Peptides against a protein of PDB entry 2MBZ. Designs and how they scored, part 25

Target 1, 143 residues: chain A of PDB entry 2MBZ
Amino acid sequence: GINLTPEEKFEVFGDFDPDQYEEEVRERWGNTDAYRQSKEKTASYTKEDWQRIQDEADELTRRFVALMDAGEPADSEGAMDAAEDHRQGIARNHYDCGYEMHTCLGEMYVSDERFTRNIDAAKPGLAAYMRDAILANAVRHTP

## One batch from the design tools (peptide; aimed at target 1 S38 C104 M108)

Design b2_p19_7_s1 (made by RFdiffusion4, then SolubleMPNN; from b2_p19_7, 9 letters changed)
Fold by OpenDDE base, seed 5:
Structure b2_p19_7_s1 (fold): chain B 143 residues (1-143), chain A 19 residues (1-19)
Amino acid sequence: as target 1 above (143 residues)
Amino acid sequence: SVRTAAGALAALSAFLGGP
């Protein structure tokens, strides 16, 4: 799990407690390569590492919001590039993330209310916009 | 830095965003 003190967890994640989902994650994906890769990478993460991950996510969120506010379609070059950066960020920080995996994540963002609620807190419709950008990015990279 | 709901989402995705 995340080996931070309660104070450090609050500083990085605020009211969100990722550890509350540990049992569900282990039950659903405990025997997958993605799970093993993530646990292996994050086992040594410091507070600064987790904060960096959060900062990267915040920056990407602001980028998507700016694209939406500018009226850029989810299949625009800008939106697809943001989706690609999102995919690469997952691969760097957690587990290998190909285009198929990425599209599955995008679908989860709109089908699981827990994700939709958290994403759309930044801007209504953001989850759907991200999903569409992820799909478009996957399509343009499919041979 | 200023935390956003997206940061929390990323953490959730790291755990639930599996195959």
Scores: peptide ipSAE 0.092, ipTM 0.755, DockQ to the pose 0.462
OpenDDE base, seeds 1, 2, 3, 4: peptide ipSAE 0.083, 0.091, 0.078, 0.091; ipTM 0.750, 0.751, 0.750, 0.757; seed 4 fails the geometry check

Design b2_p19_7_s2 (made by RFdiffusion4, then SolubleMPNN; from b2_p19_7, 7 letters changed)
Fold by OpenDDE base, seed 1:
Structure b2_p19_7_s2 (fold): chain B 143 residues (1-143), chain A 19 residues (1-19)
Amino acid sequence: as target 1 above (143 residues)
Amino acid sequence: SRRTAAGALAAAAAYLGGP
């Protein structure tokens, strides 16, 4: 799991404990390159590293919410750019994330109710908006 | 929790384990 003390984990993640998904993640994706890359990279992460990742995610959430509030379509340049930054963030922090993989993640955000609930806590429909933006971004980068 | 939706996503299964 995440090699932080309980106190550090709470400081970074609050009431959400990512380690609660450790077994499920291993069962579902344990034999993938992505899983292995993620475990290798994150094994050395400090509290500061995890905090940076959370801060980046928070900023991305704010961007998507702002786009939705402004009425920007999910296939707008702004939304697709946010999706691209999301993809690059995953690639930087966890594992190589191509456009096909990213679209698979987007689909999971709307098909797995746990993800949907967590994402839509910021704004109803955010998960679907992200999925659509991710798909649009993948399409524009795969002509 | 102060975590935003994306923060939860970042710490969620897909982020940590990959597809």
Scores: peptide ipSAE 0.068, ipTM 0.729, DockQ to the pose 0.491
OpenDDE base, seeds 2, 3, 4, 5: peptide ipSAE 0.073, 0.061, 0.063, 0.071; ipTM 0.744, 0.732, 0.740, 0.732; seeds 2, 3, 5 fail the geometry check

Design b2_p19_7_s3 (made by RFdiffusion4, then SolubleMPNN; from b2_p19_7, 7 letters changed)
Fold by OpenDDE base, seed 1:
Structure b2_p19_7_s3 (fold): chain B 143 residues (1-143), chain A 19 residues (1-19)
Amino acid sequence: as target 1 above (143 residues)
Amino acid sequence: SVRTAAGALAAAAAFVGGP
């Protein structure tokens, strides 16, 4: 799990406890390379590392929300670029994330109500918008 | 909030090995 004190976790993640998913994640993906990569990378993360990741996520969320508010379609260059940054962020911080994997994640965001609820806390429909942008980005990068 | 949503997303990405 995340090797931070309860206080540090609260400072970074607020009331959300990411470790609540630890058992489920292990059960579903514990035998995957992605899981192993994530565990290896995050094992050395400090509070500052997690905060940086959170800041990046915050910025990305704001970008998507702004795009939605501006009426930009999910397959716009702006939305696809945001999706690409999302993919790259996962790749840098957690595990190798190709376009197929990213698309699968996007589908999970709309099919698992827990993810949908958490994501849409920023803006209703954000999860679906992200999924669509992720898909569009994957398509444009898969000739 | 934006932070809550982003935090959840980041945390999920951190642990999920990919469906």
Scores: peptide ipSAE 0.070, ipTM 0.751, DockQ to the pose 0.632
OpenDDE base, seeds 2, 3, 4, 5: peptide ipSAE 0.065, 0.065, 0.063, 0.070; ipTM 0.746, 0.749, 0.748, 0.748

Design b2_p19_7_s4 (made by RFdiffusion4, then SolubleMPNN; from b2_p19_7, 7 letters changed)
Fold by OpenDDE base, seed 1:
Structure b2_p19_7_s4 (fold): chain B 143 residues (1-143), chain A 19 residues (1-19)
Amino acid sequence: as target 1 above (143 residues)
Amino acid sequence: SVRTAAGALAWAAAYLGGP
């Protein structure tokens, strides 16, 4: 799991403990390259690294919320650019994330109610908006 | 909070790998 003290985990993640999903993740994806890459990369992450990841995610969330509030469609340049940054963030911090992988993640955000609830805590419909933006971004990058 | 939601999303995406 995440090699932080309980205090550090609380400081970074608050009441949400990501390690609660470790067993499920291992059972579902333990034999995939993505899982292996993620475990290898994150094994050395410090509190500061996790905080940076949180900050990046928070910024992205604010960006998507702002787009939604402005009425920008999910296939707008702004929304697709935000989706691209999301994909690149995953690739940088966790595992190689191509456009097909990204679309699969987007689908999970709306099909797994746990993800949907967590994401939509920021704004109702955010998960669906992100999924749509992710799909649009993948389409535009698939010649 | 927005932070918690965003963090959960980023972490889950990373840890869950790719479906």
Scores: peptide ipSAE 0.160, ipTM 0.757, DockQ to the pose 0.618
OpenDDE base, seeds 2, 3, 4, 5: peptide ipSAE 0.157, 0.156, 0.157, 0.153; ipTM 0.762, 0.759, 0.760, 0.756; seeds 2, 3 fail the geometry check

Design b2_p19_8 (made by RFdiffusion4)
Pose (drawn by RFdiffusion4):
Structure b2_p19_8 (pose): chain A 143 residues (1-143), chain P 19 residues (1-19)
Amino acid sequence: as target 1 above (143 residues)
Amino acid sequence: AARKAAGAFAALAAFFHAP
């Protein structure tokens, strides 16, 4: 998958070692179909592809988090759009985490506080803010 | 912290998926 060195993972993922949990991840659910399509795509991903996503993800925080500061609701245009923006980002980056699928991630993320702590490293409650943004975004699209 | 969080995003999207 990532097949990176500890140094690269640092320069890329920062102080985050996903490889150590590589096999551990399927332990949680390991039952998804989309993971199958993703592994095929992440089969050759390099540090650049991985870094590209990080710099991209960083940008997600400032805007999302900045929206929180202004005190605007997550189902807001800017917030939901930010959610739609997240969808295409993570989808095109692995296979195509559809809307319904993108939502599975939103709440299954609140369950494991490991993710949240690593994700909220930017700010607490961001996971909840994004889920609703993604959930609402999926609704305005859902028939 | 930002790099770690974003790195988590990137990695999680690769390793954690929906059905």

Design b2_p19_8_s1 (made by RFdiffusion4, then SolubleMPNN; from b2_p19_8, 10 letters changed)
Fold by OpenDDE base, seed 3:
Structure b2_p19_8_s1 (fold): chain B 143 residues (1-143), chain A 19 residues (1-19)
Amino acid sequence: as target 1 above (143 residues)
Amino acid sequence: AMKRAAGTIAALSAYVNGP
C-alpha cells in the first residue's frame, strides 16, 4: 500500500483512496510486471512525491479540458502531445508504459464506468477525448 | 484552477493494466 498516514493520504488524494482498490487490483493484475514495477517504484514515495504526481495529473486534465473547449480534435498536435506527456508520466512514476499499454489504458477509461465517471467529473466526454488522443498519439508513433 | 478529476492518475497506479 501507499506508505502515507491517513492524514497525508487525504491531503494528497482527497476523497479518493487508491488503496481501496488494492484487493481488486491484486486479484486482476497481481501477476503482471506492471503491478510489480508499480509496487517497487511507489514503495519509497514520499508525500511530496505523490503530491507531485497528483499535480501533474491535474495539469494534464486542465490541458485536455482546454483543448476540448477550444474545439481541437483529439488527433490534433496539442491533444496528442498531452497524451504523450500522460504516457511518459505513467512510465516515470508507475510502470513501463508503451503505446500499446497506453491504448489499453485509454480503452479502460471508456469501458470501465468507474473511470469514466471519475474522469468526466472534470468535463463530460473527457474520458473519450483522452482515449482518442491516446490512440492518435500511439498511431503517430507506430508503423 | 480546476478541481482535479478524483484519483485519475492514482487509479492508474492501482489499475496497472487495461483491457
Scores: peptide ipSAE 0.058, ipTM 0.730, DockQ to the pose 0.425
OpenDDE base, seeds 1, 2, 4, 5: peptide ipSAE 0.056, 0.054, 0.051, 0.056; ipTM 0.719, 0.728, 0.728, 0.733

Design b2_p19_8_s2 (made by RFdiffusion4, then SolubleMPNN; from b2_p19_8, 10 letters changed)
Fold by OpenDDE base, seed 5:
Structure b2_p19_8_s2 (fold): chain B 143 residues (1-143), chain A 19 residues (1-19)
Amino acid sequence: as target 1 above (143 residues)
Amino acid sequence: SLRRAAGTIAALSALLNGP
């Protein structure tokens, strides 16, 4: 789990606690490489590490929202670049994330209502926009 | 808030894997 005090968790995540999914995650993905990599990396994360990750996520979210507000299509260069940065961020902070894995994550954003509701809290339709940008980015990087 | 929503993207992606 996340090794933060209740006060630190609130400062970083607010009322949302990712550890509420610990049992489900272990049961569904406990035998995967992604799970092992994530557990190994995050086991040593400090409050500052988690805050950095949250800041990066916040910046990316604002970037996608700005693209949507500007009317840029999800397959625009700007949207695809944002999707690429998202993929690379996952790879740095959590687990190896190739284009196939990334497209699977994008699909999960629209098929799992828990993801959809939380993502769309920033802007309605954001999850679908991200999914489409992720797919477009994967296509342009497929030889 | 936008920050919490943004954090959910990374936090859930770190714990849950797509099919």
Scores: peptide ipSAE 0.106, ipTM 0.755, DockQ to the pose 0.547
OpenDDE base, seeds 1, 2, 3, 4: peptide ipSAE 0.097, 0.126, 0.102, 0.128; ipTM 0.756, 0.767, 0.757, 0.772; seeds 1, 2, 3, 4 fail the geometry check

Design b2_p19_8_s3 (made by RFdiffusion4, then SolubleMPNN; from b2_p19_8, 11 letters changed)
Fold by OpenDDE base, seed 5:
Structure b2_p19_8_s3 (fold): chain B 143 residues (1-143), chain A 19 residues (1-19)
Amino acid sequence: as target 1 above (143 residues)
Amino acid sequence: SLKRAAGTIAALSAYVNGP
């Protein structure tokens, strides 16, 4: 799991603890490539590493919200670029993330209530907007 | 906010990838 003290976890994640899913995921999907890659990368993460990841997530959230507030469509260059940065961030921090995988993640954001509620806390409809931007970005990068 | 969901991305993605 995340190797932080309770105090450090609160400073980085607030009241949300991602380790609440550890046992279920290990039991059901412990043999998947994504799981192995993530466990390998995050095993040595420090508080500063996790904080950097959260800062990147916050910045991306603000970026998507700003696009929505400006009325930019999800298939605009700005929205697709934000989706690309999101994909690359997942690849750096968690596991290999190609365009097909990214599209699947986008669908998860609107079909899994745990993601939808957390994402839409920033702005209603943000999860759906991200999903659409992810799809558009995948299309423009598919030959 | 993605901050709250980001920590679960790798774990929850297993629902999409399957075993």
Scores: peptide ipSAE 0.064, ipTM 0.736, DockQ to the pose 0.312
OpenDDE base, seeds 1, 2, 3, 4: peptide ipSAE 0.060, 0.067, 0.062, 0.058; ipTM 0.736, 0.735, 0.737, 0.730; seed 2 fails the geometry check

Design b2_p19_8_s4 (made by RFdiffusion4, then SolubleMPNN; from b2_p19_8, 10 letters changed)
Fold by OpenDDE base, seed 1:
Structure b2_p19_8_s4 (fold): chain B 143 residues (1-143), chain A 19 residues (1-19)
Amino acid sequence: as target 1 above (143 residues)
Amino acid sequence: AMKRAAGTIAALSALLNGP
């Protein structure tokens, strides 16, 4: 699990505890390289590390919301660039994230209601917009 | 008063890998 005290976890994540999904994640992906990489990287994360990750996520959310508010298509340069930054953030903080992996994550954002409701709390339709931007970014980076 | 992580990476940290 996340190596933080209950108080630290609340400071970073609020009432949402990511560790509640640890068993499900292990059951579904415990034998994958991504899971192993994530466990190895995050095992040493401090409260400050997790807070940085949350701040990066919040910034990305704001970027996508701003793009949607501006009427930019999900396959616009701005939206695809935000998707690319999202992919790179996953690679930096969790596990190697190629474009195929990223598109799979995007599909999960719209197919798993738990992700959808969490993401769309910022703006209705955000999960779908992100999925579309992720797909567009993957396509433009495929030779 | 429910505080929930708002970012996509926050959600990803919970469920990690996609299908």
Scores: peptide ipSAE 0.082, ipTM 0.726, DockQ to the pose 0.413
OpenDDE base, seeds 2, 3, 4, 5: peptide ipSAE 0.080, 0.063, 0.066, 0.074; ipTM 0.724, 0.722, 0.728, 0.721

## One batch from the design tools (peptide; aimed at target 1 T32 C104)

Design b2_p20_1 (made by RFdiffusion4)
Pose (drawn by RFdiffusion4):
Structure b2_p20_1 (pose): chain A 143 residues (1-143), chain P 20 residues (1-20)
Amino acid sequence: as target 1 above (143 residues)
Amino acid sequence: VEEEKEELRERAEEMMETGT
């Protein structure tokens, strides 16, 4: 998958070692179909592809988190759009985490505080803010 | 809208259970 060195993973993922939990991830659910399409796509991903996503993800925090500061609701245009923005980002980066699928991630993320702590490293409650933004975004699209 | 969100959550849960 990532097949990176500890140094690269640092320069890329920062102080985050996903490889250690590589096989551990399927232990949680390991039953998804999208992961299959993703592994095919992440089969050759390099540090650049992985770094490209990080710099991209960092940008997600400032705007999302900045929306929180202004005190605007997550189902807001700017927030939901930020959610739609997240969808296409994480979808085109692995296979195509559809809307319904993108939502599965939103809540299954609140369950494991390991993700939240690593994700909230930017700010607490961000996971909840995004889920609703993604959930609402999926609604305005859902028929 | 809230009902639609609930239905979406139910479909999402089903996908996770079935691994779809």

Design b2_p20_1_s1 (made by RFdiffusion4, then SolubleMPNN; from b2_p20_1, 11 letters changed)
Fold by OpenDDE base, seed 1:
Formats: C-alpha cells, sequence, structure tokens
Structure b2_p20_1_s1 (fold): chain B 143 residues (1-143), chain A 20 residues (1-20)
C-alpha cells in the first residue's frame, strides 16, 4: 500500500483513499508483472511524489469533465489525447502500460462498480467516457 | 474501426481473466 500515515493520506487524497482498492487490485492483478512493478516503484514514493500524482489525476479528471461538458465525443482528438496522457502517466508512475493494458483498465472502470462509483463522483458517466476514450486512443495507435 | 475496437476489447477482457 501507500507508505503514508493516515493523516498524510488524507492530506493528499482526501476522502478517496486509493488504498481502499488494494485488495481488489491484488485479487485481479496480483499475479501480473504490472502489479509487481507498481509495488516496487511506489514503495519509495514520498508524500511529495503522491501529491504530484494526485495533482496529475485531478487535472486529468477536470480535463475529461470539461470535454464531456463541451459535448466532445469520447473518440474526439481531445478525448483521445487525454486518454493518451492518462496512459503515459500510468507508465511514468507505476508500470509499463501498453494500449491493451490501458484498455483493460478502462474496462475495469466500468465493470467494477466500486471504481465506477468513485470515478463518477466527479461527473456521472465519467468512467464510461474514459473507457471509450481509452479504447479510441488504443485503436488509433494500433496499426 | 468497430472491428478493431471489438478486437482490442476482446484482448483486454482476456487479460482480465488471465490476471485472476
Amino acid sequence: as target 1 above (143 residues)
Amino acid sequence: MEAKKQELLARAREMLREGK
């Protein structure tokens, strides 16, 4: 899990502690290289690192919400670019994330109600929009 | 395009099953 005190976790993540998903993620991904890579990489992260990661996530959330509010399709250039940035963020912070893996994450966002509920807290339908954008981005990068 | 989407989704769902 995240190596922060409960107070530090609250300061960074507020009411949405990502560690709440650790068991589910472990059950689904615990035997994958991605999971092992993520645990190894994040083990050394400081509060500053997690704050940066959270800031990036918040910015991306706002970006997707803005796209939805503007009526941009999930397969628009803007939405696909946001999805690409999301993928690159995962690759930078956690593990190598190819387009198939990214698509897998998108599917999880809509198939796991816990993830869906958490993501849609920002805007109803956001998880589905993200999934569709992720898929569209994967398609445009697949020959 | 839809065919490519379905193919990628199928691969992704297979990865989800294998990861368990």
Scores: peptide ipSAE 0.505, ipTM 0.906, DockQ to the pose 0.612
OpenDDE base, seeds 2, 3, 4, 5: peptide ipSAE 0.441, 0.476, 0.463, 0.029; ipTM 0.895, 0.901, 0.898, 0.649

Design b2_p20_1_s2 (made by RFdiffusion4, then SolubleMPNN; from b2_p20_1, 14 letters changed)
Fold by OpenDDE base, seed 3:
Structure b2_p20_1_s2 (fold): chain B 143 residues (1-143), chain A 20 residues (1-20)
Amino acid sequence: as target 1 above (143 residues)
Amino acid sequence: MAAKRAALLERARELLRRGE
């Protein structure tokens, strides 16, 4: 699991306990490449590493919200660049995230009510906007 | 508030959705 003290976990994740879900994930999907890669990469993560990951996610959220507020289409260069940064962030921090996987994650954002609710807490429709941007970014990078 | 999700969990949720 995440090698942080309870205090550090609270500082980074608040009331959310990622280890709770990690156990379930391990039981059901522990043989996946994504799980193995994530375990390997995150094994040495410090509190600062985890905090950086959370900060990056927050910054990206603000970026998407700003794009929406500005009226930028989800297939705009700005939105697609934000989607690309999202993909790359997953890739460097957790597991290989190609465009196909990224599009699947985008679809999950709108099809899984838990994610939709979580994402749209920042702005209604954000999950759908992200999904569309992710898809557009994947299309422009697919030969 | 800080994001309360990790990419691994996102992948897990996707896999769970596919399996359900």
Scores: peptide ipSAE 0.076, ipTM 0.710, DockQ to the pose 0.053
OpenDDE base, seeds 1, 2, 4, 5: peptide ipSAE 0.130, 0.115, 0.054, 0.075; ipTM 0.743, 0.731, 0.699, 0.715; seeds 1, 2, 4, 5 fail the geometry check

Design b2_p20_1_s3 (made by RFdiffusion4, then SolubleMPNN; from b2_p20_1, 10 letters changed)
Fold by OpenDDE base, seed 1:
Structure b2_p20_1_s3 (fold): chain B 143 residues (1-143), chain A 20 residues (1-20)
Amino acid sequence: as target 1 above (143 residues)
Amino acid sequence: MEEKKAELLARARELLATGR
């Protein structure tokens, strides 16, 4: 779990409590290396660490939205580079994230309505755009 | 693919928390 006080959690995540999904995550992926790595890494995270992660996520969201607004295809260099940064961010903060794993995450963004709704809060269609960019980035790195 | 799912859940938690 996230080792923050309720007050700290609110400051970083607002009304969202990531720990509310811990049971589901454990049930679905508790026996995976990714889960183990994430648990190990995040155990030492401070409030500042979590805030940094949120800031990085927000910045990436803005970047994708800007690409969409500019009419850049999801398989453009700009979109694929944003997807690559997304992948690397996951790798740094949570668990080893190869291109196949990243593709799976992207598919989840459009197949799980909870993710879709959350992501598309920034801009309608953002989840699908991210998925497509993630896939394109994976393809160019796995010929 | 199962291991990739675990990574997805860990990330899912974060993604659900971050709104993305």
Scores: peptide ipSAE 0.083, ipTM 0.724, DockQ to the pose 0.054; fails the geometry check
OpenDDE base, seeds 2, 3, 4, 5: peptide ipSAE 0.075, 0.062, 0.076, 0.072; ipTM 0.722, 0.701, 0.713, 0.723; seeds 2, 3, 4, 5 fail the geometry check

Design b2_p20_1_s4 (made by RFdiffusion4, then SolubleMPNN; from b2_p20_1, 11 letters changed)
Fold by OpenDDE base, seed 3:
Structure b2_p20_1_s4 (fold): chain B 143 residues (1-143), chain A 20 residues (1-20)
Amino acid sequence: as target 1 above (143 residues)
Amino acid sequence: MEAKRQALLERARQMLETGE
């Protein structure tokens, strides 16, 4: 799990324990390369690393919300660039994330209600917008 | 701001793998 003290975990994640999904993830996907890569990378993460990851996610969320508020379509350059940054962030922090993997993640955002609910907490329809932007970004990079 | 969301995403990212 996350190698932070209880105090550090609280500072970064609040009253939410991110390890609550560890058993489910291991049970269902413990044999995947993504799981192994993520475990290897995150094993050495400090509080500062986790906080950085949180900050990056928050910034990206704000960016997508701003695009939506501005009326930019999900296949706009702005939205696709945000999707690309999202993909690269996953690659840096967790596991190799190609465009096919990214599109699969995007589909999960709209097909798994747990993701949809959490993402849309920032703005209704954000999960769908992200999915569409992710798909558009993948298409432009894999014509 | 979105700690719970990010935590869910971080764990669930391990849920998928593609052949790419």
Scores: peptide ipSAE 0.120, ipTM 0.736, DockQ to the pose 0.050
OpenDDE base, seeds 1, 2, 4, 5: peptide ipSAE 0.071, 0.069, 0.079, 0.077; ipTM 0.707, 0.707, 0.714, 0.722; seed 5 fails the geometry check

Design b2_p20_2 (made by RFdiffusion4)
Pose (drawn by RFdiffusion4):
Structure b2_p20_2 (pose): chain A 143 residues (1-143), chain P 20 residues (1-20)
Amino acid sequence: as target 1 above (143 residues)
Amino acid sequence: EEEAKKEEIRERAEELMEAA
């Protein structure tokens, strides 16, 4: 998958060691189909591909988090769009985490506080803010 | 209608998570 050195993972993922939990991840659910399509795509991903996503993800926080500061709702145009923006980002980066699939991630994320703590490192409750943004975004598209 | 869609999305999401 990532096949990176501790140094690269630092320069890329920061102080986050996903490799240690590589096989541990499937322990949680390890039952998804999309992971299959992703592994095929993450099979050769390099530090650049991985860094490209981080710099991209950092940008997600400022805008999302900035929306929270202004006190605007998550189902807002800017927020939901930010959610649609997240979808295409994480989809084109692995296989295509569809809308319905993108939502599975939204809540299954609140369950394990390990993700939240690592994700909220930017700000508390961001996970909830994004889920609703993604959920609402999926609704305006859902037939 | 919005809430029905949300329920449908969640059900479909669960099915996707169960899909091997």

Design b2_p20_2_s1 (made by RFdiffusion4, then SolubleMPNN; from b2_p20_2, 10 letters changed)
Fold by OpenDDE base, seed 4:
Structure b2_p20_2_s1 (fold): chain B 143 residues (1-143), chain A 20 residues (1-20)
Amino acid sequence: as target 1 above (143 residues)
Amino acid sequence: EAEARREAILARARELLERP
């Protein structure tokens, strides 16, 4: 799991403990390359590392919300760039994330109600907007 | 916290990554 003290976890994640999903992830994906990569990367993460990850996620959320509020299409340059940054963040922090994988993640955002509810807490329809931006970004980067 | 939940559940993408 996340190598933080209970206090550090609270400071970074608040009342939510991300390790609550550890068993499910291990049972379902423990033999995957992505799982191994994630475990390897995150094993050395400090509180500051996790905080940075959260800050990046917050920033990305704000960017997408701002784009939506401005009426920018999900396939706009701004939205696609935000999607690209999202992909790169996953690749940097967790596991290799190509465009196909990213597209699959986008689909999960709208098909897994846990993700949808969590994402749309920032703005209704955000998950769908992100999915569309992710897809558009993948398309423009696929020759 | 919402973002933290999203990142935690993001691990489910591992299933999709390993799809044929």
Scores: peptide ipSAE 0.071, ipTM 0.715, DockQ to the pose 0.068
OpenDDE base, seeds 1, 2, 3, 5: peptide ipSAE 0.084, 0.081, 0.086, 0.065; ipTM 0.723, 0.725, 0.734, 0.704; seeds 1, 2, 3, 5 fail the geometry check

Design b2_p20_2_s2 (made by RFdiffusion4, then SolubleMPNN; from b2_p20_2, 11 letters changed)
Fold by OpenDDE base, seed 5:
Structure b2_p20_2_s2 (fold): chain B 143 residues (1-143), chain A 20 residues (1-20)
Amino acid sequence: as target 1 above (143 residues)
Amino acid sequence: MAEAKRQAILERARELLARP
């Protein structure tokens, strides 16, 4: 799991406890490559590493919100570039994330209410906007 | 704090990928 003190976990993740899903995910997907990659990468993460990851996620959130506020279409170059950065961030920090995987994640953002609520807390409709940008980015990168 | 939910993302993503 995440090797942080309770205080450090609160400082980084706030009221959200990422470890609440660990046992269920391990039981269901513990034999997958993605799970093994994620566990191997995150096992060495320090508080500073986790904070960096959270900062990157928050920055991307602000970037998407700014695009929405500016009226930029989800298939604009700006939105697609943000989606690409999101994909690369997942790949760097957690597990291999190709365009097919990323598209599945985008669909999850709008189909799983837990994710929709968490994402749309920043701005209503953000999950749908991200899904559309992710799809557009995948299309432009797929032969 | 969007990155904190990756455990759930992994599970749900695999569920979707497993579907025909």
Scores: peptide ipSAE 0.061, ipTM 0.717, DockQ to the pose 0.072
OpenDDE base, seeds 1, 2, 3, 4: peptide ipSAE 0.083, 0.076, 0.043, 0.052; ipTM 0.732, 0.731, 0.709, 0.728; seeds 1, 2, 3, 4 fail the geometry check

Design b2_p20_2_s3 (made by RFdiffusion4, then SolubleMPNN; from b2_p20_2, 10 letters changed)
Fold by OpenDDE base, seed 1:
Structure b2_p20_2_s3 (fold): chain B 143 residues (1-143), chain A 20 residues (1-20)
Amino acid sequence: as target 1 above (143 residues)
Amino acid sequence: DREAKIARIRERARALLERP
């Protein structure tokens, strides 16, 4: 899990502790290189690191919500660019994340109820929109 | 063909989940 005190976790993540995903992530990815990479990389993260990551995630969430509110399709350039930034953020902060891996994550967001509920807390349908944008982005980068 | 690309991507994605 995240090596922060409960107080620090609250300061960074508020009521939404990302460790809530740990069991589900372990179930799906526990035997993968990605999981091992993430555990190793994040083990050294400070509060400041997590704050940065959270800020990035919040900004991305706002971007997707804005796109949805504007009626932009999930396969629009704007939505696909947001998905690409999401992928790159994962790659930078957690583990190598290709388009196939990203697609897996997108599918998990809509197929796993816990993920769906948490993501859609920002806006109903956000998880599905993200999944679709992730897939569209993968498609446009596939020859 | 977009549908073909999607199929390939999903296939590769599933493979990632199944490998040790």
Scores: peptide ipSAE 0.437, ipTM 0.893, DockQ to the pose 0.703
OpenDDE base, seeds 2, 3, 4, 5: peptide ipSAE 0.068, 0.422, 0.385, 0.164; ipTM 0.698, 0.890, 0.879, 0.792

